# Designs tried in a protein design run: peptides against a protein of PDB entry 7BDX. Part 103

Target 1, 212 residues: chain A of PDB entry 7BDX
Amino acid sequence: EMGAAACTLLWGVSSSEEVVKAILGGDKALKFFSITGQTMESFVKSLDGDVQELDSDESQFVFALAGIVTNVAAIACGREFLVNSSRVLLDTILQLLGDLKPGQCTKLKVLMLMSLYNVSINLKGLKYISESPGFIPLLWWLLSDPDAEVCLHVLRLVQSVVLEPEVFSKSASEFRSSLPLQRILAMSKSRNPRLQTAAQELLEDLRTLEHN

## One batch from the design tools (peptide; made by RFdiffusion4, then SolubleMPNN)

Design b2_p14_6_s2 (from b2_p14_6, 5 letters changed)
Fold by OpenDDE base, seed 3:
Structure b2_p14_6_s2 (fold): chain B 212 residues (1-212), chain C 212 residues (1-212), chain A 14 residues (1-14)
Amino acid sequence: as target 1 above (212 residues)
Amino acid sequence: as target 1 above (212 residues)
Amino acid sequence: MYVPRSLTDVPLPP
């Protein structure tokens, strides 16, 4: 309980750039982000057993951790730190996103995807995650999720790849061969306006790339 | 481990007034400070069993909690919050300071005493703690500690009482009858310059009060 | 058109 409360407060205040700088300026940041990945992994592994209540202290704790990572990745120095000094955490997030089944841990997936999206704003971060083994299959696996918010954040990450020629060119063949076009088209007809817009924009971006 | 790391980061950033305001502006602050007292109490109760290594994750966690309370109490709105909305936490701190033997948990004692000192800057806070049952005996119990830093922070708290006529007048009889004058005089001769100065100042303040 | 990269995600606790 106490850990979840403290972590939630830390998550809340980490929305400030100055707080993120203070976190990163300390000598304990590396340890914190190292343990974060381990804790998140332990949580996901525990789900194969008893269905931990989504509202458990443990769930709240892990959500807060994912939120903190996201908020750190929201600023330039935070992205730099994650990509340079906490790559194992990024690997863990990618792994966990792959280990989770469609519909499983939706809230955590969304937070992790938000963190990856923020990381992708840094070209070095985008390169790192996009060059991860199985990244493209992972995107499509995640896009098979029935949850509209999961799919939205996947589409945003896909767009980040598509809009960066240096990254997209390396993946273009695999991307084109595996693109779940029908799924994206279905999303472009979604009743969820955010999902609909994201899918439409991605389809437009893809069309632009096919003509260049 | 993760809890200690998160709490330590929260402690570090709580040195900022703006971060304290952000913590207190959230709806989770009350729960956090409620659990804080319980966690600190559980730790102290666990010491009567196995000597938890002072360097344990649990110790670090509790130190961070005490540090956060201290940092919150360092600013006006934080003191107001603690005195108005978290009195049980203050009661717990006073209790724990009484439950700990001389030389036991010195670092935690110092942090708790710092928090009480910060609270005492608010007249309402000073009134609250000084009107707590056994407060004066507690001060003398704590002043019997062999640790110079514990004694220093006790003397600072004693000075806070002595310098506030409205508070001191209510306790003056008990204070005068129980004052460990020889102990304070011994501290005024300490090789620790901070302790020496604090004891000298308190002796001067007491002399001033005897002549008024 | 330099489409300004969409705003960073800054999720807050509920």
Scores: peptide ipSAE 0.235, ipTM 0.841, DockQ to the pose 0.041; fails the geometry check
Fold by OpenDDE base, seed 4:
Structure b2_p14_6_s2 (fold): chain B 212 residues (1-212), chain C 212 residues (1-212), chain A 14 residues (1-14)
Amino acid sequence: as target 1 above (212 residues)
Amino acid sequence: as target 1 above (212 residues)
Amino acid sequence: MYVPRSLTDVPLPP
């Protein structure tokens, strides 16, 4: 309980840029994010053996960790830190997104996707994550999720790739050959307005790329 | 490990007034400080049965909690919060200072004393802690500690009482009758310059009160 | 045309 409470407070205050700078300015940031990755991995591995209650202290703790990573990535110096000094954490997040089944740990998936999206705001971050092994198949795996929020955040990450010509050009052939177009078209008809908009925008961006 | 790391980061960033305001502005502050008291109490109770390694994750976690309380108490709104909304935590800290033996958990005692000192900056806080049952005997118990840093922070807390006439007048008879004068005089001859100064100042303040 | 990048995500605890 106490660990989850402390970590949740740290998550809440990490929405401040000054707090993120304070986190990173200390000599403990590297260790913290290293253990964060390990803890998140251990949690996901434990799901195969025990029905982790979604509202458990352990779940809340892991959500808070993912939230902290996301909030760090929301700031330029935080993105730089993650891409330069905590690549193992990014690799772990990518791995865990692949390990989780559709419909499993929806909140965690959303938070992890938000963190990757924030990292993708920087060209260096976007390059790093997009060059990760199996990245394109991972995006499509994640788009198979029944959860609209998961799909929304996947589409946002896909859009980050599509909108960056230097990155997209490297994956364009694989992307085009494996694009789940029918799934994205279905999302463009979603009753969820955010998902609908994101899917429509992505389809428009893709059409623009076909005409160039 | 992860809990201690997260809590240590929260401790570090709580040195900022804005972070303290953010901690208190959320709906989670009350729960956090409630669990903090319980966690600290559980830790101290566990010391009777197991030689807790001073550098353990558990110890570090509890130190971080005590540090957070101290940093919250360093700010006016934080003191107000503690005295108005987390009195149980203050009672717990006072109790734990009495439960710990001389030479036991020196770092924790120092942090707890710092928190009480910070609370004592406000008249309302000073009134509350000084009116706690056994407060005067507790001060003398703590002054029996062989650790110079513990004794220093006790003297600072004693000085907060002595320098506040409204509070001191209520305890003056008990204080004068039980004052470990020889111990304070010995501290005024300490090789530790901070302890020496604090003891000398307190002796001067006491002399001033005898002449009034 | 500089497509304004969408704002960063700043998730808040529940």
Scores: peptide ipSAE 0.230, ipTM 0.843, DockQ to the pose 0.041; fails the geometry check
Fold by OpenDDE base, seed 5:
Structure b2_p14_6_s2 (fold): chain B 212 residues (1-212), chain C 212 residues (1-212), chain A 14 residues (1-14)
Amino acid sequence: as target 1 above (212 residues)
Amino acid sequence: as target 1 above (212 residues)
Amino acid sequence: MYVPRSLTDVPLPP
């Protein structure tokens, strides 16, 4: 109970850039993010089957940790810190996104995807995560999720790759050969307006790249 | 481990007034401070004997909680919040200070005394804690501590009472009749410069009150 | 109406 409450407050205040700077300016940041990765990994490994009590103290605690990472990654110095000093955490997030089944831990997936999206705002961050082993297959695995919010945040991350020539050129062949076009086309017809728009924009970006 | 790390970061960032305002502006502040009191109480009740491993995760967690309360009480709106909305926490701190033996949990005692001192900066806060049952005997109990830092922070709290006529007038008879004068005189000869100064100042304040 | 994509995600606790 208390750990979840404290971590939730830290998540709330981490929406401020100055608080993120204060977190990173301390001597405990490295240890905190190391333990964060371990805690998230232990949580996912402890998940028995597909049913998760979303309201458990443990779930709230892990959500808060993922929220903090996301809010840190929202700030330029936070992205630089994560990519330079906490790569193990990024690798853990990528691994956990692969370990979770479609529809499993949807809220956690969304937060982790938001963190990766925020990291991808910097070219160094985008290069790091996109060059991770199995990154492209992971995107398609995640895009098979039945949840519209998960799919939306996957499409946003895919678009970050597509819109960066330095990154896209390295994996263009694999990307094109494995692209789940029918799935993306189906999403462009979604009743969810945000998902529909994201899928349409990505399809337009891909069409533009085929003509260049 | 993770709870202590998260709470320690929250403690660190709570040194900012804006962070304290953000904590209090949320809908979770009341619950957080309620659980804080319960957690601190449970910790003290779980202490077996006089030996505490100061470096345990549990100790670090409780230190961070006490540090957060102290930092909240350092801000005017935080004092107002604690005195208006979290009186149970203040009562808990007073109770815990009475439950701990001389020399036991010295670092925690110091933080709790700092929180009470910060609360006492406001007249409403000082009135509340000084009107608590057994407050004067508690001060003398705490002043029997062998630790110079504990005694220093007790003397500062005693001085807060002595320097406020509205508070001191209500308890002047009890205060004078129970004053551990020999103990305070001994502290005025301490080799610790901070303790020596605090004891000397208090003795001067008391002498001035006897002549008025 | 071009809704500028938010450059960063800043999730808040529930």
Scores: peptide ipSAE 0.205, ipTM 0.839, DockQ to the pose 0.043; fails the geometry check
Fold by OpenDDE base, seed 1:
Structure b2_p14_6_s2 (fold): chain B 212 residues (1-212), chain C 212 residues (1-212), chain A 14 residues (1-14)
Amino acid sequence: as target 1 above (212 residues)
Amino acid sequence: as target 1 above (212 residues)
Amino acid sequence: MYVPRSLTDVPLPP
């Protein structure tokens, strides 16, 4: 319980840029983010295929960890740190997103996707994650999730790829050949307005790229 | 391990007033400090009379908790919060300082004493802790510690009592009758310059009070 | 249109 409480407080205060800078300025940052990845992985492995979200101190602890990573990635220096010094954590997040089944650990998926989105704001970060083995198949796997919020954050990440010519050009052929267009079109008609908007914007961006 | 790492980071960033305000502004603060006291107590109870300091993740975790409490108490609003809303934690700290043997858990004692000293900066805090049952005997118990740093922080806390007329007058008779004067005089000749200075200042303050 | 890169996600604990 205490660990979850402490980590939740750290998550809350990590919304501040100054706090993120303080975390990263310490000599413990590297170790912290290394263990973070291991902890998140251990949690996911312990789920034994259960699709139900755990409402536990352990879950809250891992959510807080994912939240901290996201908030760190929200800051330029945090993105640089993650991309330069904590690549194993990024690899772990990508792996865990692939290991989780559709509908499994929705809240955790959302937080992990938010962290990847934040990382993708840096060209270096976007390059790193998009060049990860199986990244495009992973996006389509995640887009099969029944949760609208998961799908929303996947679409936002896809948009980051599509809007960066240097990144998109490298994977454009695979992207076009595997694009779940009917799924995205269905999302553009969603009753969820955020998902609907994200899908529409992505479709517009894709159309623009086809004409250029 | 992860809990200790997270809590250590929270400790580090809690040196900022803004972070302390952020912690206290959240709805989780009360729960956090409640569990903090319980966790510290559980740790001390688990020591089974062992006088050796534990070099473990558990120890580091508890040290970080004590450090956070200290840093919270360093801020005016933090002191007010502790004195108004987390008195159980203060009571726990006082209890644990009494339960620990001389030489046992020196680092933890120092952090706990620092937190009490910070609390004592507020008249309300000083009144609360000094009116706790057995507070004066506790000070003398702690002053028997072989560690110079423990003794230093005890002397600083004693000084806070002596320098506050409203607080000192309530316990002046007990204080004078039980004062380990020879121990304090010995400390005024310590090779530790910080301890020496603190003991000298306290003796001067006491002399001033005898003449008034 | 330079769609300003959408604001970073800064999730808060519940």
Scores: peptide ipSAE 0.242, ipTM 0.844, DockQ to the pose 0.041; fails the geometry check

Design b2_p14_6_s3 (from b2_p14_6, 6 letters changed)
Fold by OpenDDE base, seed 3:
Structure b2_p14_6_s3 (fold): chain B 212 residues (1-212), chain C 212 residues (1-212), chain A 14 residues (1-14)
Amino acid sequence: as target 1 above (212 residues)
Amino acid sequence: as target 1 above (212 residues)
Amino acid sequence: MYEPRSLTDTPLPP
């Protein structure tokens, strides 16, 4: 309980750039982000079968951790820190996203995807995650999720890859060969306007790439 | 481990007035400070006998909690919140300070005393703690501690009482009858310059009160 | 017009 409350407060205040700088300016940041990954992994491993994210202190704690990572990644110096000094955390997030079944831990997936999106704003971050083994299959695995919010944040991450020629060129063949075009087309017709727009924009970006 | 790391980060950033305002502006603050008291109490109760504060994650966690309370109390709106909405926490701190033996949990005592000192800057806060049952005996109990830092922070709190006529007048009889004058005189001769100064200043303040 | 990349995600606790 107390840990979840403290972590939730830390999550809330980490929306400030100055707070992120203060977190990173201390000597505790490295350890914090290391054990964050371990804690998130332990939580996911504790989920037996198709258990939804229980509204528990443990879930709240893990959500807060994922939220903090996301808010740190929202700031330039935070991205630099994560990509330089906490790569294991990024690897853990990628692994956890792969280990979760469609429909499992929807809220956690969204937060983790938001963190990866924020990291991907940094070219170095985008390179790092996109060069991770199984990254492209992971994107399609995540896009198979029935949840519109999960799919939205996957599409945003896919767009980050597509919009960076230096990154896209390295995976263009695998990307084209495995692209779930029918799924993306279906999303472009979604009743969820955010998902619809994201899918439509991605389809436009892909068309632009095929004509250049 | 993770809780201690998160709480330590929250402690660090809570040195900012803007962060304290952000903590208090949320709907989670009340619950956080409620369970803070419970957690601190549980820690103290878990200390069997003369066990020193082990360098443990649990100790670090409790130190961070006490530090957060202190930093919140350092800000005017934080004092207002504690005195209005978290009185049980203040009562818990007073109780814990009474339950700890001389030399036991020195670091925690210092942090708790710092929090009470910060609260005492607010006249309403000073009134609240000074009107608590057994407050004056508690001051002398704490002043019996062999640790110079504990004694220093007790003397600072005693000075806050002495310097407020409205508060001091209510306890002046009990204060005069129980004042450990010889102990304070001994502290005024301490090799610790901070303790020496605090004791000397208090003795001067007391002399001033006896001549008015 | 390079639309600035969409704003960073800054999720808040519930």
Scores: peptide ipSAE 0.192, ipTM 0.842, DockQ to the pose 0.042
Fold by OpenDDE base, seed 1:
Structure b2_p14_6_s3 (fold): chain B 212 residues (1-212), chain C 212 residues (1-212), chain A 14 residues (1-14)
Amino acid sequence: as target 1 above (212 residues)
Amino acid sequence: as target 1 above (212 residues)
Amino acid sequence: MYEPRSLTDTPLPP
């Protein structure tokens, strides 16, 4: 309980750029983010058995950790820190997104995807995550999720790759050969307006790339 | 481990007034400070048996909690919040200071005393803590501590009482009758310059009050 | 630092 409460407060205040700078300016930052990855991984590994109640203290604690990572990645220096000093955490997030089944841990997936999206704003971050082994298959695996919010955040991450020529060119062949086009087209007709818009924008971007 | 790391980061960033305002502006503040008192009490109750290593994750977690309370109390709105909404926490801190033996949990005592000192800057806070049952005996109990830093922070808290006529007048008779004058005089000759100064200043303030 | 986009996600606790 207390850990979840403290971490939730840290998550809330980490929305401030100055707080992110303060977190990173301390000598404890590296250790914190190292343990963060381990904690998130431990939580996900524990899910294979019992239907952990999404509202448990443990779940809230892990949600707060994922929220903190996201908020850190929202700041330029935070992205730089993650990409330079906490690569294991990024690798862990990518791994956990792959290990989770469709419909499993939706809220955590969304938070992790938001963190990766924020990381993708940095060219170095985008390069790092997109060059992760199995990244393209992972994106398509995640797009198979029945949850519209998961799919939305995957589409946003895909768009980050598509919009950066230096990154997209490296994976263009694999991307084109494996693109779940019918799935994305179906999403462009979703009743969820955010998902619909994201899918439509991505399709437009892809069409533009085929004509160039 | 992770809880201690998160709470330590929250402690560090709580040195900022804006962070304190952000903590208190959230709907989680009341719950956080309620659980904080319980957590600190649980920790102290667990000390009666095993010599808990001062550097344990649990100890670090509780130190961070005490540090957060202190940093919150350093801000005017934080003092107001504690005095208005988290009185149970203040009562817990007072109780724990009484339950701890001389030389026991020095670092935690110092942090708790720092928090009470910060609370004492607010007249309402000073009134609240000084009107706590057994407050005067508690001060003298704490002055029996062999640790110079504990004694220093007790003297500072005593000075806060002495310097406020509205508060001191209520307890003046009890204070004068039970004052460990020889102990304070001994502290005015301490090799610790901070303790020496604090004891000397308190003695000067007390002399001034006797002549008025 | 190269930043092709500036919009970030900043989730808050419930």
Scores: peptide ipSAE 0.192, ipTM 0.844, DockQ to the pose 0.061; fails the geometry check
Fold by OpenDDE base, seed 5:
Structure b2_p14_6_s3 (fold): chain B 212 residues (1-212), chain C 212 residues (1-212), chain A 14 residues (1-14)
Amino acid sequence: as target 1 above (212 residues)
Amino acid sequence: as target 1 above (212 residues)
Amino acid sequence: MYEPRSLTDTPLPP
């Protein structure tokens, strides 16, 4: 209980840029993010494939950790720190997103996707995650999720790749050959307006790239 | 490990007034400080009287909690919050200071004394803690500690009482009758300059009050 | 470095 409460407060205050700077300016940031990755990995490994996300102190604690990482990645210096000094954490997040089944740990999956999206705002961050082994297959694996919110955040990450020529050019062939076009087309007809818009925009961006 | 790391980061950032305001402005502050008191109490109750303060994750976690309380009490709105909405925590701190033997949990004892000192800066806070049952005997119990840092922070708290006429007048008779004058005189000859100064100042303040 | 004006995600605890 106490760990979850403390970590939740830290998550809440980490929405401030000054708090992120204070976290990173301390001598304990590296250790904190190292243990964060290990803790998240341990949690996911303890999950049976069919166990729904329990409203537990453990779940709340891990959500708070993922929330903190997301809020750190929302700030320029935080993105730089993660990409330069906490690559193992980024690798862990990518691995965990692959280890989770469609529909499994939806809230955690959303937070991890938000963190990767924030990292992708920086070209160095986008390069790092997009060049990770199996990144494109991972995107399509995640896009098979039945959860509209998961799919929305996957589409946003896909869009970050598509809109950056320096990144997209390296994987354009693999991207085009494996693109789940029918799935994205179906999402462009979603009743969820945010998902619908994201899918439509991506389809427009892809059409523009076919004419160039 | 992870709980201690997260709580330590929260402790570090809580030195900012804006972070304290953010902690208190959230809907989880009451619960956090309630659990804090329970956690500290549980820790102290688990200590055998002869067990020295272990360099453990558990110790670090509880130190961070006490540090957060201290930093909250360093801010005007934090003092007001503690005195208005977290009285149980203040009562717990007072109780724990009584439950600890001289020389036991020195670091924790110092942090708790610092938190009470910060609370005592507010007249409402000073009134609340000084009117707690057994407060004066507790001060003398704590002043018997062999640790110079503990004794320093006790003397600072005693000085806060002595320098506030509205508080001192209520307990002046009990205070005078139980005052460990020989102990304070010995501290005024301490090789620790901070302790020496605090003891000298208190002796001067007491002499001034005898002439009024 | 020019960071694109992309909206960052800043999730808050429930």
Scores: peptide ipSAE 0.190, ipTM 0.842, DockQ to the pose 0.048
Fold by OpenDDE base, seed 2:
Structure b2_p14_6_s3 (fold): chain B 212 residues (1-212), chain C 212 residues (1-212), chain A 14 residues (1-14)
Amino acid sequence: as target 1 above (212 residues)
Amino acid sequence: as target 1 above (212 residues)
Amino acid sequence: MYEPRSLTDTPLPP
């Protein structure tokens, strides 16, 4: 309980840019984010394949860790730190997103996708994650999730790739050949207005790229 | 490890007034400080009477908790919160300071004494702690500690009582009759300059009160 | 540093 409570408080205050700078300015940041990755990995490995996200202290603790990573990635210096000094954590997040089954650990998936989205705001971050082995197949795997929020954040990350010519050009052939167009079209008809909008915008962006 | 790391980061950032306000402005503050007291109590109870402070994750975690409490008490709104809404935590700190043997958990004692000192800056806080059952005997018990830092922070807390006429008048008879004058005189001759100064100043303050 | 977008996700604890 106490660890989850402390980590939850740290998550809350990490929404401040000055707090992120304070975390990163200390001598403990590297070790903290290394242990964070290991802890999240251990949590996911402890889940039996059919176990849903439990309302447990452990789950709350891991959510707070993922929330902290997201809030660090929301700040320019935090993105720079993660991409330069904590790449193993980013690799772990990508791996865990692949290891989780559709419908499994939805809240954690959303937080991890938000963290990757924030990292993708940096061109260096976007290059790093998009050049990760199996990144495009991972996006389509995640888009098979039945959860609308997971799918929304996948579409937002896909859009980050599509909107950056320098990144999209490197994987354009694989992207176009493997694109789950029918799935995205189905999402553009979703009753969830946020998912509907994100899918429509992505379809428009893709059409623009085919005409250029 | 991860809990101690997160709590240590929270301790570090809690040195900011704005972070303290953010912690207290949330709906989680009351529960957090309640669990904090319970956790510190559980730690102290788990120590065998002869076990010294271990360089353990558990010790580091409890130090960080005590550090957070101290930093909260450093801010006016934090003092007001603790004295009004988390009195049980203050009671726990007073109790744990009594339960620990001389030389046991020196780092924790110092942090707890610092927290009580910060609380004592508020007249309401000083009244609350000084009117706690056995407070004066507790000060003398703590002053028997062989550690100079523990003794220094005890003397600072004693000085807070002595310098406030409204508080000192209520316990003046017990204070004067039980005062370990020989111990304070010995400290005024300490090779530790901070302890020496604190003991000399307290002796001067006490002489001033005898002549008024 | 090139940042094509400025809007970030800043999730808060529930």
Scores: peptide ipSAE 0.187, ipTM 0.843, DockQ to the pose 0.061

